# Ledger of designs, part 9: peptides against a protein of PDB entry 6D0Y

Target 1, 225 residues: chain A of PDB entry 6D0Y
Amino acid sequence: ETEDHLESLICKVGEKSACSLESNLEGLAGVLEADLPNYKSKILRLLCTVARLLPEKLTIYTTLVGLLNARNYNFGGEFVEAMIRQLKESLKANNYNEAVYLVRFLSDLVNCHVIAAPSMVAMFENFVSVTQEEDVPQVRRDWYVYAFLSSLPWVGKELYEKKDAEMDRIFANTESYLKRRQKTHVPMLQVWTADKPHPQEEYLDCLWAQIQKLKKDRWQERHIL

## One batch from the design tools (peptide; aimed at target 1 D4 K12 V31)

Design b1_p11_1 (made by RFdiffusion4)
Pose (drawn by RFdiffusion4):
Structure b1_p11_1 (pose): chain A 225 residues (1-225), chain P 11 residues (1-11)
Amino acid sequence: as target 1 above (225 residues)
Amino acid sequence: KYEEAMERVHE
């Protein structure tokens, strides 16, 4: 019964309400502490569900996990382990669109001080390392590069300031791969073949240009909540 | 159930 009270309470946080978003998260994180001794097992899978199925509300839930971790270290560890467990499950089942949501989530947890930045950089340079794998489809290399680049809008500023020597190695490996990709197929996927008024760009070249501009902008982006 | 749970959050 109170479990249902916990689920609908987690899913609806950040919706329209009289209280501010921050006040709601601080209050919700408080009640999840009180119920945690009895319901630790259930609170855990519910947070795993939203990290998997609600990527639009991503930053809301990473902050919530961040608050519980600052107050309860063992819960933070159990959750991260569950995320690593689910990331493997998703990649094994060929659910890559679902996996990018989990990678994005793990990345943004760095901003919440749940995951150390070096651990995240080590995982990313293993992602880009897939560009070196031989006898594999380009789409495989593309996805692992995409998972890295698409996470940077959230975690980009933090990972670079803390470790820029290894991040530049990653960017160098990424730029080298992007230049040697074949784009012969793009015309079949363009809604318009004309370059005017708006070019229809290949999705990785587009994301690359977006990330490099953000880099030149000192990693300042003004949209992500 | 949701309104009852919100009482605890506001407290």

Design b1_p11_1_s1 (made by RFdiffusion4, then SolubleMPNN; from b1_p11_1, 6 letters changed)
Fold by OpenDDE base, seed 2:
Structure b1_p11_1_s1 (fold): chain B 225 residues (1-225), chain A 11 residues (1-11)
Amino acid sequence: as target 1 above (225 residues)
Amino acid sequence: LLEEALQRVLS
């Protein structure tokens, strides 16, 4: 395989095909594995790129990485390290949208057996610990809470199955923070006059409520958050 | 190792 062809294969995976997605992913994983000796760096870069730039294919690429990790554990590790580096760079560059997506991507990698549940729990512990930092902007604290909560739809089930006590602690800390933080409420846009209108729920409070509901539903999603 | 890498996100 040529580098250009690899790029095409990686970018186009998941598109309409005569074969199943799973079959295509397994096939691609095999091709990539075979080419790692010659094109490891290129493949790594390509996977990182598509992981970042094609959010609509998140589960496709996490699955692909999962398959590759199963075939080549070292490469899987290198990929995760690269993604972590990218996350750090995104944070440093104040690209918080990319950063939160990367956290979500990493979260889904837990489901693909690329990242161990305890490791993800540790990451989230670190995130939520930011809420305890003194003399830092609330926006910083809020973002890490947001990154944590917004990733749970992708990994909450797995984490609670394996690390329920630790997750409960994280949740308790999160709840405590949400109760004490400053909140900005925006009035609801109402077309009709209603009795006792109430302001729109604050975005983190709203997300928290959604996550609590999801948790209550044993992480069985009824809708995409 | 992986856990350490993940923990370094905030470093």
Scores: peptide ipSAE 0.043, ipTM 0.785, DockQ to the pose 0.019
OpenDDE base, seeds 1, 3, 4, 5: peptide ipSAE 0.042, 0.018, 0.038, 0.017; ipTM 0.784, 0.658, 0.777, 0.648

Design b1_p11_1_s2 (made by RFdiffusion4, then SolubleMPNN; from b1_p11_1, 5 letters changed)
Fold by OpenDDE base, seed 3:
Structure b1_p11_1_s2 (fold): chain B 225 residues (1-225), chain A 11 residues (1-11)
Amino acid sequence: as target 1 above (225 residues)
Amino acid sequence: LLEEAMKRVLS
């Protein structure tokens, strides 16, 4: 009964309540901490599951994990390890949509003081290094660049504040790759306005431009990318 | 709003 109750509490956090979100998160963190001695494995699995299956509640669950990590450092570490394992499994299973979301989730955990900035930088360095692999499909190289760039809205500010030199290197490598990669014939995909036709920008080039602007704006997002 | 809540909770 208690186990089922925990599942319900975790799944429903952030939904309409008589209490504030902050109060609910703090309360739930306290409940989960108290139950770790008896239900550690179950709680870990539940958190991994909702983190993976409820992308609409990303910041809710990263915050919850952040609170738990502050209360129990070891548990926070185990959670991160579990998420990394899940990321690897997703990649092996060619579930790239889940994989990219997991990267975003991990990225936001940096803001929640669960993952250290240098560790995230190292991960992104590894991702972008794939662009240098020989005799591999371009789609593989493109995906890792996409995973990197699409995660920066969640963590770019923190990473540049702490590791600006390393981030600049990653950006330089990314830019170099984007310039030399094969692109779809953009002129064939045109957006027509009344008097001025414009080629549709290639998706990675578009994302790159958006991220560059975000960087220029000191990572203050004005609109959802 | 959620981002603000996150900041307040983790501050």
Scores: peptide ipSAE 0.022, ipTM 0.702, DockQ to the pose 0.050
OpenDDE base, seeds 1, 2, 4, 5: peptide ipSAE 0.021, 0.022, 0.020, 0.021; ipTM 0.696, 0.697, 0.688, 0.693

Design b1_p11_1_s3 (made by RFdiffusion4, then SolubleMPNN; from b1_p11_1, 7 letters changed)
Fold by OpenDDE base, seed 2:
Structure b1_p11_1_s3 (fold): chain B 225 residues (1-225), chain A 11 residues (1-11)
Amino acid sequence: as target 1 above (225 residues)
Amino acid sequence: LLEEGLQRVLA
């Protein structure tokens, strides 16, 4: 395969096809594996690019990477390393939207057996540990909590199945932080005058409540968060 | 190695 063709295949995977998505992904994984000896760097760059720039295809590309990892473990590792580097770069560049998405992407890679559950737990432990940092802006603490919580829909089930005690500790620390942090509440927008305006739940508190509900439901989602 | 990489996200 040519580099241009590989780009096309990678970018277009998941689009309308006569074959199933799973079949297409398996086929593409085979093609990419075969071309790794000649185009490893290019393929790596392409996968990193589509992973970060096409969020609508998150599960497609995590699955693809999972398939590739199963075929070539070393490449899977290199991909994860590249994504971690990208995450660090995003954080340094204050691109927090990209950063949180990358955390989510990495989270889903746990489901695809690319990242081990203990490693992800350790990452989240590091995130939540930021809440214990002294003399730092709350926005920093909030972001890491947000990154953690907002990723749990993609990985919470797996992590609690394998590292429940550690996850409980992280949750306890998170809850403790959420209780003691400064909160900004905005009254709910109302069409008519009510007796007393009901304030909107703070965004992290809201997310926390959603995650707690999800956890209670054993991580079986009934709606998309 | 992978775990170390993930643990060094904040480093």
Scores: peptide ipSAE 0.035, ipTM 0.759, DockQ to the pose 0.019
OpenDDE base, seeds 1, 3, 4, 5: peptide ipSAE 0.028, 0.019, 0.031, 0.018; ipTM 0.734, 0.648, 0.741, 0.645

Design b1_p11_1_s4 (made by RFdiffusion4, then SolubleMPNN; from b1_p11_1, 6 letters changed; failed a check: too like the target's own chain)
Amino acid sequence: SLEEGLKRVLE

Design b1_p11_2 (made by RFdiffusion4)
Pose (drawn by RFdiffusion4):
Structure b1_p11_2 (pose): chain A 225 residues (1-225), chain P 11 residues (1-11)
Amino acid sequence: as target 1 above (225 residues)
Amino acid sequence: AAVEALEEAAH
């Protein structure tokens, strides 16, 4: 019964309400502490559900996990382990669109001080390392590069300031791969073949240009909540 | 007050 009270309470945080978003998260994180001794097992899989199925509300739930971790270290560990467990499950089942949501979530948890930045950089340079794998489809290399680049809008500023020597090695490996990709197929996928008024750009070249501009902008982006 | 409001919204 109270479990249902916990689920609908987690799913609806951040919706329209009289209280501010921050006041709601601080309050919700407080009640999840009180119920945690009895319902630790349930609270865990619910947070795993929203990290997997609600990427639009991503930053809301990483902050919530961040608050619980600052107050309860063992819960933070159990959750991260569950995320690593689910990331493997998703990649094994060929659910890559679902996996990028989990990678994005793990990345943003760095901003919440739940995951150390070096651990995240180590995982990313293993992602880009897939560009060196031989006898594999370009789409495989493309996805692992995408998972890295698409997470940077959230975690980009933090990972660079803390570790820029290894991040530049990653960017160098990434730029080298992007230049040697074949784009012969793009015309079949363009809604318009014309370059005017708006070019229809291959998704990785577009994301690359977007990330490099953000880099030149000192990693300042004004949209992400 | 925020928790109460969330509980009312949830149920």

Design b1_p11_2_s1 (made by RFdiffusion4, then SolubleMPNN; from b1_p11_2, 6 letters changed)
Fold by OpenDDE base, seed 5:
Formats: C-alpha cells, sequence, structure tokens
Structure b1_p11_2_s1 (fold): chain B 225 residues (1-225), chain A 11 residues (1-11)
C-alpha cells in the first residue's frame, strides 16, 4: 500500500543506495510532495516520529524537511508547529532528554531554511530569560541554559551571522548567570581535550568553555563535543 | 510568525 511504501521510504532514506544522498533526498521530497494532498497527516506524523526516534539521522531529516518546505511552505510550517508542540509536551512530562534533542533539531532547521534566524534567537532569549525567574529551582534555570548552549554547535554560526548583537546580549546574560549560580559537580565526557588533561569542571562551566572556544574558532568545529 | 507566537505562548 502507498502508506506503507511512504513509511519505508522515509525510514530508509540515508541508507546504502546506488544514488547519492542528495539525489535520494530530492527524490523523496518530490514523492512526498506529490502525496501530500492525500496523505499529509500521515506524512507529518511519520516525519515527526523519525525525527524524534532516529537522532543519528538528524541532519538527513532536517534536510528532507528543508526540501519539503521549499516545495510546500505551509507543510514546513505545520511540521515546525508539530515539533514545537512536542517540545512543550516533553517539558510538561519532564522528559528533558527528549526536549533538549528537539531544541537541537529545531536549531538545525534554521540551517535548512525552515526556521528563520530571528525566531530561533527569540527562543533562546526566552530560554535564557528563565535564569531571571524568581522563586524557581536552579535546576530549571540550568536546564534552559544547557538547552541553549548545547544547541549552538548546530546553529551558532548562522545566528551570529544574522543576529550578532542579540546573540551577544544572550551570551552576556548567560555568562552573568553562570558566574553567580551555585556550582555543582557533574561529570562530563571530555573528548574535546583528550590530549590535554585538566581537572573535572562543573558541567555548565565546561560546556560554556567549549562554546566559547567554538565561537572563537568562528563556529568551525575542531573538537568533538 | 507562527513560531514566534508559539514561543510566546510556551515560554
Amino acid sequence: as target 1 above (225 residues)
Amino acid sequence: SAIEELEKQAF
């Protein structure tokens, strides 16, 4: 059946093929576009599902959505709305691992021209503004900073190219918060400095240092984070 | 945008 076929195509994209990945993605985008009139809801659900469940294919599916968005702008918008709803639901359910992954996925959608840079900046402004909330646990403040910083490897370059002043403000607010917050000891995998041993650092301070280095390197990834 | 509106509502 057509629905089963679509599911198979979506799930298998990026796997071994006689054609290039780019060609396969373009072809799949064309097939999906043609079937949107009859199977929009199904295709939307499938894309949301694989986006969430196959993190190893993040860039494949963001690219696919980017191609679909170029063909059908409304569908791209509906997909983003669905992902934002899922993010909200994950946060409500205290599923913070899923939530942070969704923020990274949304971040890469900026590179695929699905989400506008100003919109992502606004999201990050909202995240960092949580650090100024009163009478809330620090773990809440820390998570939103973590979600912001851990997403910058995917989108920092684009955001600084388009909204450098706003990003600088977010960075300043983040730095100020990190200086005044209570420190905790949380181990972090240190693959980025494997050849230069250093004392274990607090996880957000460590991440901040990594992001500052990435920024200094003009957002060219030289380290495995 | 729809995204900005959703962000306003969510955060």
Scores: peptide ipSAE 0.043, ipTM 0.754, DockQ to the pose 0.018
OpenDDE base, seeds 1, 2, 3, 4: peptide ipSAE 0.011, 0.024, 0.040, 0.029; ipTM 0.495, 0.649, 0.760, 0.715

Design b1_p11_2_s2 (made by RFdiffusion4, then SolubleMPNN; from b1_p11_2, 7 letters changed)
Fold by OpenDDE base, seed 5:
Structure b1_p11_2_s2 (fold): chain B 225 residues (1-225), chain A 11 residues (1-11)
Amino acid sequence: as target 1 above (225 residues)
Amino acid sequence: SAIEELSKQAF
């Protein structure tokens, strides 16, 4: 395959086709695997790019990476490393919207067997540990809690199935922090029904309540986040 | 794992 053709295939996956999405993804994974000897760097860059720029295709690309990782474990590792580097760069550049999306993407990679559950738990432990830092702005502490909580819809089920005790500890630490932090009034975009109005709530408290509900529902999404 | 080690340096 030419570089241009690879780009086209990667960008167009999930679009209208006579074949199933699963079949197309499996086929593309095979094509990419075959071309890794010649185009590894290009394929890596392309996958990182679409992962960042096409959030509407998050599950498509995490699945693709999962299939590719099953074929080439080393490449899967390189992809994860590249995404972690990008996360660090986003944080350094104060691009927090991109950073939180990258955490979400990494979270879904656990479901695709690219990232091990214990590794993701360790990452979240590190995030929540920021709440224990002294003499730092609360916005820093809040962001890491936000990044953790906002990613749980994608990975909470798997993490509790594999590491329930560790997750409980993270939750306890998170709850403790949320109780003692300074509360602020933050504008929120909420999906609500007219028959069940909700008062304006602080954004992390609101998210915490949503995640607690999701956890109670055994991580089956029964509400709009 | 690589992600664990890299995550320690991310914050």
Scores: peptide ipSAE 0.040, ipTM 0.774, DockQ to the pose 0.018
OpenDDE base, seeds 1, 2, 3, 4: peptide ipSAE 0.036, 0.036, 0.034, 0.036; ipTM 0.765, 0.763, 0.760, 0.765

Design b1_p11_2_s3 (made by RFdiffusion4, then SolubleMPNN; from b1_p11_2, 7 letters changed)
Fold by OpenDDE base, seed 4:
Structure b1_p11_2_s3 (fold): chain B 225 residues (1-225), chain A 11 residues (1-11)
Amino acid sequence: as target 1 above (225 residues)
Amino acid sequence: SAIEELYKQAF
């Protein structure tokens, strides 16, 4: 069936081929575009599925969606809506690993011109605003901060180019929260050094430091975070 | 944008 064929094509894109990845993506985008009149719902579902389940192919599928959005200007909105619904469902199911990946996926869609930078900034503003909620578990606050910070390697450059003032506000709010939240520091087992031993940084503090450095380096990544 | 509103409403 044609639907099965589409599934195969979508799932296998980016695998070893005689053609370039770019050529394969362009070709697949053309095939999917042609089939949208008949299989839009199926294509949307498939793309949402691979976006959720194949994190190793994040940039492949964001690029594919970007190409499709360029061909069909209505497609991107429907896809993003579906992804937001999936994100909500993941959160409701306490599947935070899936949820954070979906946020990263959405973040990279900004680079693919599917999501506007202001929209992503608004999303992150909403995330960081959770830190101001009263009578909520810290794990909730921490997760939204983590989701924000851990997505910045994919989109921080673009967001600061477009919305630097708003991003600085989000950063300030994040920093304020990180200073006042409860922290756990574990003594780090390390090689003896001349430096004064200090506790290992808590995971969010560590991530914050990494992102601050990335920002300082103008979002030029020199290592895998 | 519509997507921006979606984000504002969603979270």
Scores: peptide ipSAE 0.032, ipTM 0.730, DockQ to the pose 0.018
OpenDDE base, seeds 1, 2, 3, 5: peptide ipSAE 0.010, 0.009, 0.017, 0.016; ipTM 0.583, 0.576, 0.610, 0.592; seeds 1, 2, 3 fail the geometry check

Design b1_p11_2_s4 (made by RFdiffusion4, then SolubleMPNN; from b1_p11_2, 5 letters changed)
Fold by OpenDDE base, seed 3:
Structure b1_p11_2_s4 (fold): chain B 225 residues (1-225), chain A 11 residues (1-11)
Amino acid sequence: as target 1 above (225 residues)
Amino acid sequence: KAVEELEKQAF
């Protein structure tokens, strides 16, 4: 395949097709594997680009990378390294929305057997440890907690299955931080029900409550229709 | 290895 054709195939995977998504991904993985000897760098760059620019296709591209990693462990490793470099660059550039998405993407790579569960746990331990830093803005502490919590819908099940004790420690540290942090009193547009006023929750408290419920539900999410 | 590099950024 030509480079231009590879770009088209990679960008369009997961779109409406006569074949199943799984079949298309397996086929594309085979094509890409065969072309790695000649186009490794180009394929690597393309995958990194679409992973970042097409967040709606997160699970498609994590699955594709998982398939490629199973065929070529070296390529899978190089892809992860490239994504980690991009995460670092995003943080340095204060692109925190991109950064949190990249953490989520990396989290889903655990499910695709590209990143080991213990490694992801170690990453989250380091994130939550930022809450213990002194003489830093609270916004920094809050962001790392947010990055951790907002990624758990994608990886919490796997991490608790493999590293439950370590995850419990991270949760305890997170809860402790959330209790002691300063909460911003925003002018509240209170939501009124017929019989009970409901004040707006602080965003991290709200997220924490959602994650706790998800954990109680054994990481099974309700379908959004 | 890549994850280890990210861990170094979390400071």
Scores: peptide ipSAE 0.036, ipTM 0.753, DockQ to the pose 0.018
OpenDDE base, seeds 1, 2, 4, 5: peptide ipSAE 0.017, 0.018, 0.033, 0.035; ipTM 0.617, 0.624, 0.734, 0.739

Design b1_p11_3 (made by RFdiffusion4; failed a check: a repeat of another design)
Pose (drawn by RFdiffusion4):
Structure b1_p11_3 (pose): chain A 225 residues (1-225), chain P 11 residues (1-11)
Amino acid sequence: as target 1 above (225 residues)
Amino acid sequence: AAVEALEEAAH
């Protein structure tokens, strides 16, 4: 019964309400502490559900997990392990669109001080390392590069300041791969073939240009909540 | 007060 009270309470945080978003998260994180001795097992799978199925509300739930971790270290560990467990499950089942949500979630947890930045950089340079794998489809290399680049809007500022020597190695490996990709197929996927008024760009070249601009902008982006 | 409001919104 109270489980249902926990689920609908987790799913609806951040919706329109009289209280501010921060006041709601601080309050919700407090009640999840009180119920945690009895319902640790259930609270865990619910947070795993929203990290998988609600990427639009991503930053809301990483802050919530961040608050519980600062107060309960063993819960933070159990959750991260569950995320690693699910990331493997998703990649094995060929659910790559679902996997990028989990990688984005793990990345943003660095901003919440749940995951150390070196651990995240080590995982990313293993992602880009897929560009070196031989006898594999370009789409495989593309996705692992995409998972890296698409996470940077959230975790980009943190990972670079803490470790820029290894991050530049990753960017160098990424730029080298992007230049040697074949784009012969793009015309079949363009809604307009004309370059005016708006070019229809290949998605990775577009994301690359977006990330490099953010880099020149000192990793300051003014939209992400 | 925020928890109460969330509980009312939930149920």

Design b1_p11_3_s1 (made by RFdiffusion4, then SolubleMPNN; from b1_p11_3, 6 letters changed)
Fold by OpenDDE base, seed 4:
Parts: structure tokens; C-alpha cells; sequence
Structure b1_p11_3_s1 (fold): chain B 225 residues (1-225), chain A 11 residues (1-11)
């Protein structure tokens, strides 16, 4: 069946081939575009599925979506809408690991010209604003900060190029929160003091330090975070 | 909600 064939093509893109990845993606985008009149819903579902379940192929599928968006802007919109719905559903279901990945995926879609940089900045502003919410668990605040910070390796460069002032404000708010939040496990598990060259850090503090360094390095990644 | 505005150009 044609639908099964489409599934195979979508799932296997990026695997070993005699052709370049770019060529394969362009070819696949053409095939998918041609089949949208008949199989839009299926293609949409498939792309959403692989986007969620194959994190190792994040950049492959964001690129594919970018190509499709360029060919069919409306489809790109429908895909983004579907991914946003999935993000909301993941949050409601307390699937926070999936939600974080989805934020990262959406972040990389900025690089693929599917999502506007200012809109992503606004989303991150909203995320960090959660740190100012009253009467909420710290885990909620921490998660949104984590979702923001952990996505920056994929999109920080683009966002700072477009919205540096706004990003600096978000960073300032993040830093302020990290300084005042409770660190319940650090005192219990800490082997090294802050005065030592390599102090043991809480996970968000560690991530913050990594992102600060990445920012300092002008978003040129030199190691896997 | 900024999430709903991801496709929109900010002016």
C-alpha cells in the first residue's frame, strides 16, 4: 500500500544511502508533497510520530519539515500545530522528558525556517516567567527553566542574532531564579565545595554553566552537552 | 500564549 510505502520512506530517511542526505531529503520532500492531496493526514501523523520517537534523527526530520514547509506552507503550519498539541498533551500527562524533547525539536525548526525566531523567544519568555508564579511546585519552575536551557544548543545562536536584548533578559531572569531556588540534593550529595576548582553542581546549575560557556563561545559547540 | 504564536512573525 502507498501508505506503507510512505511510512517506510519517512522512517528510513537518513540511513545509509548511495546519495547524500540532502539529496534524499529533497527527494523525499518531493514525494511527500506530491502525495499530500491524497495522504496529508497520514503523512502528518507519520512525521509527528517520527519527530517524537526518533530523537536521534531530530535534525533530519526538522530539515524534512523545513523542506515541506517551503513547498507547502499550510502543511508546515499544520505540523507545527500538531507538535504544539503534542507538547501540551505531554505536559498534561506529566511526560516531561518527551515534552523537553518536543521543545528542542520546535527549537530546531527555527533553524529550518518553520518557526519564527521571535515566536520562539516569546515561548521561552513564557517558560522562564513560570519561575515567577506563586504557589506552584519548584519542580514546575525547574522544568521550564530546563526546557529553555536544554534547547539553546539548537537555537541559541539564531535567537541571539535576532533578539539579543530579549534573550539577555531571559538569561538574567533565569540566573536570578537559579540563585534563589532550593537545592535539596546538593547538601546531601556534595563531595566538593564551591571553592574547589571542580565543585559538584546541581543539575540545573551545571546546565546553566554549560550554556553560559556556550554563549560565551558564541554558540560554537565544542563538546556534547 | 506564545506557543500558539510560533508561526507568526513578530512585529
Amino acid sequence: as target 1 above (225 residues)
Amino acid sequence: DAVEELRKQAF
Scores: peptide ipSAE 0.042, ipTM 0.756, DockQ to the pose 0.018
OpenDDE base, seeds 1, 2, 3, 5: peptide ipSAE 0.037, 0.035, 0.035, 0.036; ipTM 0.742, 0.739, 0.733, 0.736

Design b1_p11_3_s2 (made by RFdiffusion4, then SolubleMPNN; from b1_p11_3, 7 letters changed)
Fold by OpenDDE base, seed 1:
Structure b1_p11_3_s2 (fold): chain B 225 residues (1-225), chain A 11 residues (1-11)
Amino acid sequence: as target 1 above (225 residues)
Amino acid sequence: SAIEELKKQAF
């Protein structure tokens, strides 16, 4: 395949086709594997680009990388390394929306057998440990907690199946932080109606409650009414 | 590993 054709194939995967998505992904993984000797750097860059710029195709590209990793384990590792570098660059540039999305992407790569569960646990331990640093602003501490909690819908089940004790420790540390952090603006956000007051939870407290419920439901998401 | 490097440099 030519470089231009590879770009087209990677960008268009998951779009309307006569074949199933699974068949298309398997086929593309085979094509990419065959072209790695000649186009490794280009393929790596393309996959990183679409992973970052096409969030609507998150599960498509994590699956593709999973299939490719099963064929070429070294390339899978190089892809993860590239994504970690991109995450660091996003954080350095204060692009927190991209950064949190990249954490979610990496989280789903655990389900695709690209990242080991213990490695993801270690990353989350590091994120939550920021809450214990005295020289870090609360807004920064809050972001790392948010990045952790908001990624659990994608990986919480897998991590608790394999590292339940470690995850419980992270949860305990998170809960302790959420109890002691400042929430001075919450009362001003309460909605008072004629019938009854509707207390508004702070966004991290709300997310925490949602994640605890998800955990109690054994990480099975429910349909919304 | 890349994840270990991230652990050393969270921000």
Scores: peptide ipSAE 0.026, ipTM 0.722, DockQ to the pose 0.018
OpenDDE base, seeds 2, 3, 4, 5: peptide ipSAE 0.032, 0.020, 0.033, 0.018; ipTM 0.705, 0.569, 0.717, 0.595; seeds 2, 4 fail the geometry check

Design b1_p11_3_s3 (made by RFdiffusion4, then SolubleMPNN; from b1_p11_3, 7 letters changed)
Fold by OpenDDE base, seed 1:
Structure b1_p11_3_s3 (fold): chain B 225 residues (1-225), chain A 11 residues (1-11)
Amino acid sequence: as target 1 above (225 residues)
Amino acid sequence: PAIEELRKQAF
């Protein structure tokens, strides 16, 4: 009864309502906090589920978790631990699309003061360090670079404000890897302009260029990446 | 926008 109601509230937050989104999020945070003594495990599972299955509501649920963390620090910690476990499970199951989304979700939790900036930097250092592993397939190296770069639109600003030197090191290592990796010879799908054939840029090189531009623009997003 | 404002107030 109450559990079913909680599921409905959590799943429907951020949808059209007679109340403001801010009011709904604060209200839901209060309801969930009050029910933690009796339904902590259920609430934890529900939040992990919606965080994984509703990517369109990423910022809504990271904000909700941020509000809950501010009310109950222990629960916030347990949620992060659960999400890290889920990330590991996704990787083990070769569900890389889910895994990269979870990394983005965790990244935005830094903005909600649920995850400390140094902890996220350490995670990204670990990701980029995979590029230096010996006897591993390039697809593995490429994925961790992709996971890092594709998460920076959510957290790059915060990390550079607090850990600029460490981030620069990660960027240097990333750039070095991108220069030396084997690039798939994409048959010249060239947009033929009259003067120079514009070869389609490789996906990681393209993403790198976009992130470099975003960094140059002080992490103010003008274009959808 | 609304979420950003809430974040500024709450965090």
Scores: peptide ipSAE 0.290, ipTM 0.893, DockQ to the pose 0.045
OpenDDE base, seeds 2, 3, 4, 5: peptide ipSAE 0.286, 0.283, 0.286, 0.289; ipTM 0.891, 0.892, 0.891, 0.894

Design b1_p11_3_s4 (made by RFdiffusion4, then SolubleMPNN; from b1_p11_3, 7 letters changed)
Fold by OpenDDE base, seed 4:
Structure b1_p11_3_s4 (fold): chain B 225 residues (1-225), chain A 11 residues (1-11)
Amino acid sequence: as target 1 above (225 residues)
Amino acid sequence: SALEELSKQAF
């Protein structure tokens, strides 16, 4: 394959086809594997690019990377490293939306056996530990909590299956932070019940409640919305 | 792991 053809194949995977998505992904993984000796750098860059820019195809590309990783473990590692570098760059550039998506992408790579569950737990431990930093903007602390919580729909089940005690600790720390942080005061609708009125929750509290519900429901995502 | 080390540097 030429570099241009590889780009086309990678960018278009998951689109309408006569074959199953899984078959197409396996086929593409085979093509990419065969071309790694000649086009590793290009393939790596392409995969990082689509992983970053096509959030609608998250599971397609995580699966592709998983298949490729199974064929070439070293390449899988290089891809993860590249994605981490991209995450760092996004954070440095204050591209928080890109950064959080990259965390979600990395999270789903756990399901694809590209990233070990303990490694992802360690990453989330590091994220939540930011809440304990002194003399940092709350927005920084909030973002890392958001990145953690918003990624759990993709990986929470796997992480609790493998590292439940550690995850519980992370949750406890998160809850503690959410209780003590200053909430943004925005005019909000109040929900009135017969018992007591309560204000609408701000975004992190809302997300926390959703994730707690998801956890309670054994990580069945259909219950989160 | 390598990922853990990389994640620590992500701050």
Scores: peptide ipSAE 0.042, ipTM 0.778, DockQ to the pose 0.018
OpenDDE base, seeds 1, 2, 3, 5: peptide ipSAE 0.041, 0.041, 0.040, 0.041; ipTM 0.776, 0.777, 0.773, 0.778

